# Ledger of designs, part 127: peptides against a protein of PDB entry 5KEZ

Target 1, 320 residues: chain A of PDB entry 5KEZ
Amino acid sequence: NVAIYNPFRPWWERYQPVSYKLCTRSGNEDEFRNMVTRCNNVGVRIYVDAVINHMCGNAVSAGTSSTCGSYFNPGSRDFPAVPYSGWDFNDGKCKTGSGDIENYNDATQVRDCRLTGLLDLALEKDYVRSKIAEYMNHLIDIGVAGFRLDASKHMWPGDIKAILDKLHNLNSNWFPAGSKPFIYQEVIDLGGEPIKSSDYFGNGRVTEFKYGAKLGTVIRKWNGEKMSYLKNWGEGWGFVPSDRALVFVDNHDNQRGHGAGGASILTFWDARLYKMAVGFMLAHPYGFTRVMSSYRWPRQFQNGNDVNDWVGPPNNNGVI

## One batch from the design tools (peptide; made by RFdiffusion4, then SolubleMPNN)

Design b2_p18_4_s2 (from b2_p18_4, 9 letters changed)
Fold by OpenDDE base, seed 2:
Structure b2_p18_4_s2 (fold): chain B 320 residues (1-320), chain A 18 residues (1-18)
Amino acid sequence: as target 1 above (320 residues)
Amino acid sequence: AALFHPRDVYENRAKSLA
């Protein structure tokens, strides 16, 4: 991914890929293989956050400032380490003036335009699908158990399916023969937009963002909410079917959020309430549960916004 | 060069819900 130094090595630089090389602030491919092997040998499975919707931001300077030293040129859409070229992006398909998503009520924009300037991959192309599948299959062969698909809302479900159909079975050294990768898709569906979580049920599980938002309001006792109202928690609250849901109290994004339901999200900053929420989630038989392991950072609020929301995990001069 | 915040997307995506 892009190595960003202003601010100094933010957590979100990981979401600006320039190659599919397993070479980042966390280590190289050999170190990753070692970690996966050690984890699998004790029954701990690894799921990769796969960033496959886009490459880095269009405004990033060309050069070799990347975690593995690979050259890239966002201006010309040149990513030779893949390789991708201008033919592999949706620049000509997006019809907005800026090239970015401007209206989230337009499903075509949401999927064909750049997400906050991130160069949008043309996932309709078999070449692009194959390059992504090669990346994911390499991980499968190493021994990962599955994937979180980042920014799934911004990809056509059929394109995702086409990629998934190219995937190998899991590594038989640790998984039963014929096992398929576990897939869960990041889709933010709180209602009110044309893209629905149900659009993605065919590909695997989806993130249920209503879960943490609603649970937060209940535990905070906002608007007269009571714990007794949780007696029909799950589908009874309008959530997706349990077998399609991946649930969580918070994630890395909404842990840093401040609006449109973000304020209801419980985090470790409110330790008592957070423990209550996580405990309830783990006790209640709805969805596939995910527990957050995060860290403190020096929050500085200005006009209601944390200006240090970019701060990544504790590190040694940028190396985690 | 100014960089976009790629993960400011939660708030950006949530804006349409308001």
Scores: peptide ipSAE 0.066, ipTM 0.701, DockQ to the pose 0.582
Fold by OpenDDE base, seed 3:
Structure b2_p18_4_s2 (fold): chain B 320 residues (1-320), chain A 18 residues (1-18)
Amino acid sequence: as target 1 above (320 residues)
Amino acid sequence: AALFHPRDVYENRAKSLA
């Protein structure tokens, strides 16, 4: 991915890919392979956050400022380490004036236009699908158990399916023969927009962002909410079917006040309430649960926003 | 409770400061 130095190596640089090389601030491919093996050998499975909707931002300067030193040129859509070129992006398909998503009530814009400047891959092309599948299959062959598909809302479900149909079975050294990768898709559906979580049920589980948002309001006793109202928690609250839901109290985004949940989201900063929420989540049968492990950073609020929300985990000169 | 717009999730991710 792009190596960003202003601010200094933020966590979100990881979501601006320039190649599919397993060479990042977390380590090289050999180190990753070693970790996956050691984890699998003790029954801990690895799921990769796969950023496959887009490459880096269109305004990033061309050069070799990347975690693996690969050259890239966003201006010309040149990513030779893949390789991608201008033919592999949706620039010509997006009809907005800016080239970015301008109206989230237009499903076509949401899928075909750039997500806040992130170069949008043409996932309808078999070439693009194959390059992504090759990346994911390499990970599967190493021994990962599945994937979080980043920004799934911004990909056509059929394109996702086409990629998933190219995937190998899981590595038989650790998984039963014929096992398929576990797929959960990041889809932010709080209602009011045309794209629905149900559009993605056919590909795997989806994130249920209503879960953390609503649970936060209940635990905080906001708006007269009571714990007794959790009697029909899950589908009774209008959430997706349990067998399609991946649930969580917080994630790295809404922990920082971004996206779905806002101030209702409980985090480790509110330790007591957070433990209550996580405990409830783990005890309740609804959905597939995910627990967040994070870190403290020097929060500095200005005009209601944490100006240090970019801060990544404890690191050594940007290396985790 | 106030909910931020879903697009806000990607605001930081899309920053191009280097």
Scores: peptide ipSAE 0.186, ipTM 0.773, DockQ to the pose 0.062
Fold by OpenDDE base, seed 4:
Structure b2_p18_4_s2 (fold): chain B 320 residues (1-320), chain A 18 residues (1-18)
Amino acid sequence: as target 1 above (320 residues)
Amino acid sequence: AALFHPRDVYENRAKSLA
C-alpha cells in the first residue's frame, strides 16, 4: 500500500493499495506465512481485510513510496506490480463530473465511481476479477480462513460473486477438504440509501451496522430506550437474518465517534458500558460475533473532531 | 438519523498529502 508520512503512517494507508504483495509495515510474506501457520496450528484462524474495490487515491504522487517499494502512478492508473493500467478502472464508466461518488442515492455512482478519490477498479472485467482472485487465492493457499471484503457496498454483488467463484478451497493442511473461505462483506446499510445489505446475502455474511448503533443507544439509555427492549433483539429490531449477520459493538471506523453509528457507538473509552455491550453481544445468539481489539491513542478534539483519528496502533517508527 | 453517515468512514482512507 501507499506509505503515507503526513500524517505519519496512519492506519488508513492500508486501505490505499498499490499492489497485492504481502509486504507491509506489519512484515513480509514469509513472516505472514509464519504467523498464519503458527496461528492455524493452535486453532486460531486468520481472516484478511481484503481491499479489492479500489487502489490508492487519485491524488497520491507517483513513485515508489509504498510499503514494498513497488512503483505506481495514480495519474495514469498504472500499477505495474499487479499489473493494472487505465483499462482496469471505471474512469469511463463513472458519469459524474468529478469522477467521484457524488450522490449516494444513485447506486450506479456508488459502485462505478471513485470512493472519495480512491481509484475504482473495473470489477466487471475478468482480468481484474482474476487478479483479485489470484491475490485472495494466494492468501488461501497460505492458510487464511476467509476474508472481510472492504467497501463491498461499492462493488456490484455479481462482481463479488464472480471473484468468489474463482477462489480455491481452504488449505487442507488445516481445514477439512472442500472447505470454503469464510466471507463477510462490509456493507454500511443504516437505511435511507438504495443499496441494501440484502443485495449481498448471496456472497456471504454482511456487517450489520445497526447492531452497534442501536445497542449503543439502548445501553446509553438514549431516546428513552430500555434494556428490556432487547427482548426481541436481532431480526425483531429490523436487523438482517442472523445467519447473514456479522455483528460488532464497534469497529476501527466508528470508534472515532462519527460515521456509521455516530456518537451512539460504544468503545473501550467507555469501558463499563462497552463491556456490557460486548458481554450482551457474546451472550446473545444473534449473528456471528466480532470482538474489537483496539488501542488507545492521543485523542485531540478540535471543533468536535479528533484530529488524531489517523493514529494507528502502537508501532516502532511505523513498523508494527 | 443525523448521526448516521455511512459514507464518512471512508474519508481517511482516501486522504493523501503526498
Scores: peptide ipSAE 0.221, ipTM 0.786, DockQ to the pose 0.063
Fold by OpenDDE base, seed 5:
Structure b2_p18_4_s2 (fold): chain B 320 residues (1-320), chain A 18 residues (1-18)
Amino acid sequence: as target 1 above (320 residues)
Amino acid sequence: AALFHPRDVYENRAKSLA
């Protein structure tokens, strides 16, 4: 991915890929393979956060300022390490003046335009699908158990399916023959927009962001909400079907007040209430549960916003 | 109700471009 130095190596630089090389601040491919093997050998499965909707930002300077030193040129859409070229992006499909998503009530913009400058891949093309599948298959062959698909609401469900249909069975060294990768898709659906979580049920599970948001309001006793209202927690609260839900109290985004949930989201900063929420989540049968493991950073609020929300995991001068 | 727009997630991921 792109190496960002202003701010200094933020967590979100990971979401600006320039190649599918397993070469990042977390380590190289050999180290990753070793980790996956060691984890699998003790029954711990690995699920990769796969950034396949886009490459890096269009305004990033061309060069080799990347975690693996690969050359890239956003201006010409040149990513030779893949390789991708100008033919592999949705520039011609997006009809907005800026080339970015301007209206989230327009599903076509949401899928075909850039996420705030992030170069949008033409996932309709078999070539692009194949390159992504090759990346994911390499991971599958290494021994990963599945994937979180980043920014899934920005990809057409059919394009995702086409990629998934190209995937290998899981590595038989650790998984039963014929096992399929576990897929969960990041779809932020709190209502009010045309793209729905249900659009993606056919590809796998989806993130249910209503879960953490609503649970937070209840446990915080906001708006007169009571724990007794949780009697019909799950589908009764308008959440997606349990067998399609990936649920969580917080994630890396809304832990920082970003995206979905806002101030209602409980985090380790609110230790007592957070423990209550996580305990409830783990005890309740609704959805597939995900527990957050994060880190403390020096929060500094200015005008209600943490100016240090970019701070990544503990590191030594950028090296994790 | 949504407290923040989903775009906020990705705006932060592209802060260096603003």
Scores: peptide ipSAE 0.172, ipTM 0.772, DockQ to the pose 0.071

Design b2_p18_4_s3 (from b2_p18_4, 12 letters changed)
Fold by OpenDDE base, seed 2:
Structure b2_p18_4_s3 (fold): chain B 320 residues (1-320), chain A 18 residues (1-18)
Amino acid sequence: as target 1 above (320 residues)
Amino acid sequence: AALYDPRDEYENRAKSLA
């Protein structure tokens, strides 16, 4: 991915890829392989946050400022480490003046235009699908158990399926023969937009962002909400079917005050209430549960916004 | 409490990444 130095190595640089090489601030490919093996050997499975909707931002300077030293040129859409060129992006397909998503009520824009400047890959192209599949298959062959698909809302479900159809079975050293990778798709659906979580059920589970948002309001006792109202928690609250839901109290985005849920989201900053929420989630059978493991950072609020929301995990001069 | 508009929330996430 791109190496960002202003601010200094933020967490979100990870979501601006310039190659599919397994060399980042977390380590190199050999170290990753070693970690996956050690984890699998003790029954801990690895799921990769796969960024496949886009490459880096269009405004990032060309050069070799990347975690693996690969050259890239966003201006010319040149990512030779893949390789991608201008033919592999949706610039000509997006019809907005800016090239970015301008109207989230237009599903075509949401999927064919750039997510806030992030260069949007032409996932309709078999070449692009194959390059992504090669990346994911390499991970599968290493021994990962599945994937979180980042920004799934911004990809056509059919394109995702086409990629998934190219995937290998899981590594038989640790998984039964014929096992398929576990897929959960990040889709923010709180209602009011044309793209629905149900559009993606065919590809795997989806993130249920209503879960943390609603649970937060209840535990915070906002608007007279009571714990007793949770008697029909799950589908009774309008959530997706349990077998399609990936549930969580918070994630790295809404823990920082942005993303779905807003101020209702409970985090470790509100320790007592957070423990209540996580405890409830783990006790309740609805959905596949995900527990956040995070870190503290020096929050600085200006006009209601944390100006340090970019701060990543504890590091040694950029090395995690 | 009322939730933010999902579009705004997602845009905020995207802005942090770009």
Scores: peptide ipSAE 0.021, ipTM 0.465, DockQ to the pose 0.071
Fold by OpenDDE base, seed 4:
Structure b2_p18_4_s3 (fold): chain B 320 residues (1-320), chain A 18 residues (1-18)
Amino acid sequence: as target 1 above (320 residues)
Amino acid sequence: AALYDPRDEYENRAKSLA
């Protein structure tokens, strides 16, 4: 991915890929293989946060400022380490003046235009699908158990399906023969927009952002809500079917206070309430649970916003 | 009550483009 130095190596640089090389702040491919093997050998499975909707931001300077030193040129849509070129992006498909998503009520824009400047891959192309599948298959062959598909709302479900159809079975060294990768798709659906979580049920599980948002309000006793109202928690609260839901109290985005769920989201900063929420989540049968493991950072609020919301996990001069 | 905007989660990913 792009190596960002201003601010210094933010967490979100990981979501600006320039190649599919397994060479990042966390280590090289051999180290990754070693980790996956060691984890699998003790029954710990690895799920990769796969950034396949886009490459890096269009405004990032061309060069070799990347975690693996790969050259890239956002301006010309040149990512030779893949390789991708101008033919592999939705520049011509997006009809907005800026090239970015301008109207989230336009599903076509949401899927065909750039997410806040991130170069949008043409996932309709078999070539692009195959390159992504190759990347994911490499990971599968290493021994990962599945994937979180980042920014799934910004990909056409059919394109995702086409990629998934190209995926190998899981590595038989650790998984039963014929096992398929576990897929959960990040789709932010709190209502009010045309793209729905249900659009993605055919591909795998979907993140249920209503879960953390609503649970937060209940635990906080906001709006007169009571714990007793959780008797019909899950589908009874309008959430997606349990077998399609991946649930969580918070994630890295909304943990920073102004993402999906807003101020209702409980985090480790509110330790007691957070433990209550996480405990409830783990005790309740609804959905597939995900527990957040985060870190403290030097929050600095200016005008209600944390100016240090970019800070990544503890690191040694950028190396984790 | 907090305003919910699903789009807000993604702003951090591209706000500091060089």
Scores: peptide ipSAE 0.021, ipTM 0.409, DockQ to the pose 0.065; fails the geometry check
Fold by OpenDDE base, seed 1:
Structure b2_p18_4_s3 (fold): chain B 320 residues (1-320), chain A 18 residues (1-18)
Amino acid sequence: as target 1 above (320 residues)
Amino acid sequence: AALYDPRDEYENRAKSLA
């Protein structure tokens, strides 16, 4: 991914890829292989956060300032380490003046325009699908068990399916022959927009962002909410079907006060309430559960916003 | 008891939709 130095190596630089090389501040490919093997050998499975909707920001300077030293040029849409070129992006499809998503009530913009300046890949193109599948298949062959598909809301479900149809079966050294990768898709659907979580059910599970938002409200006792109202928690609260839901109290985005859920989201900063919420989630049978493992950063609130919400995870490998 | 495998659920869903 791109190396961002202002602010200094933020967490979100990881979501700005310039190649599909396994070479980041988290480690190199050999180290990753080693981890996957060790984890699989004790029954711990790995699910990769796959960033396949986009490459890096359109305004990032060209050069070799990346975690693996790969050259890239956002201005010309040149990513030779893949390789991608100008023919592999949705610039011509996006009809907004800025080239970015401007109206989330326009599904075409949401899927064909740039998410906050991130160069949007043309996933309708078989070449692009194949390059992504090659990346994911490499991970499958290493021994991962599945994927979180980042920014799935911004991809056409049919394009996702086309990629998934190209995937290998899981590595038979650890998984039964013929096993398929586990897929869960990040889709932010709190209602009010044309793109629905149900659009993606055919590809795998979907993140249920209403879960953390509503649970936070209940645990915080906002708006007269009571724990007794949780009797029909899950589908009774308008959530997606249990067998399609991946549920969580918080994630890396809404933990920082933005994204889906707003101020209702409980985090480790509210330790007691957070433990209650996580405990409830783990005890309740609805959905497939995910527990957050995060880190503390020096929060500084200005005008209600944490100006340090960019701070990345602890890292002693500043060279990469 | 065997641990639940989320891959099995995914595969079953895919088969049911095919």
Scores: peptide ipSAE 0.039, ipTM 0.545, DockQ to the pose 0.019
Fold by OpenDDE base, seed 3:
Structure b2_p18_4_s3 (fold): chain B 320 residues (1-320), chain A 18 residues (1-18)
Amino acid sequence: as target 1 above (320 residues)
Amino acid sequence: AALYDPRDEYENRAKSLA
């Protein structure tokens, strides 16, 4: 991915890929392979956050400022380490003046335009699908158990399916023969927009952002909410079917006040309430559970926003 | 073929260790 130095090595640089090489601020491919093997040998499975909707931001300077040293040029859409070129992006398909998503009530914009300047890959192209599949298959062959698909809301479900159909079975050294990778898709659906979580059920599980938002409201006792109302928690609250749901109290985005959930989201900053929420989530049978592991940073609120929400985990000069 | 469900494996392992 792009190495960002202003601000200094933020967490979100990971979501601006310039190649599919397995060398990042977390380590190189050999170290990753070693970790996956050691984890699998003790029954701990690895799921990769796969950033496949886009490459880096369109305004990032060209050069070799990347975690693996690969050259890239966002201006010309040149990513030779893949390789991608201008033919592999949706620039000509997006009809907005800015090239970015401008109206989230327009499903076509949401899928075909740039998410906050991130160069949008043409996932309709078999070439692009194949490059992504090669990346994911390399990880599968190493021994990962599945994937979180980042920004799935911004990809057409059919394009995702086409990629998934190219995937290998899981590594038989650790998984039953014929096992398919576990897939959960990040889709923000709080209602009111045309893109629905149900559009993605055919590809795997989806994130249920209503879960953390509503649970936070209940535990905080906002709007007259009571714990007793949780008696029909899950589908009874309008959530997706349990067998399609990936549930969580918070994630890296809404922990920072971004994405879905707003101020209701409980985080480690609210330690007591957070433990209550996580405890409830783990005890309740609804959905597939995900627990967040985070860190403290020097929050500085200006006009209601944390100006340090970019701060990444404890690191050594940008290296974890 | 079904999607891998890590919960099933975890539960089986937990039972074997009890």
Scores: peptide ipSAE 0.149, ipTM 0.706, DockQ to the pose 0.015

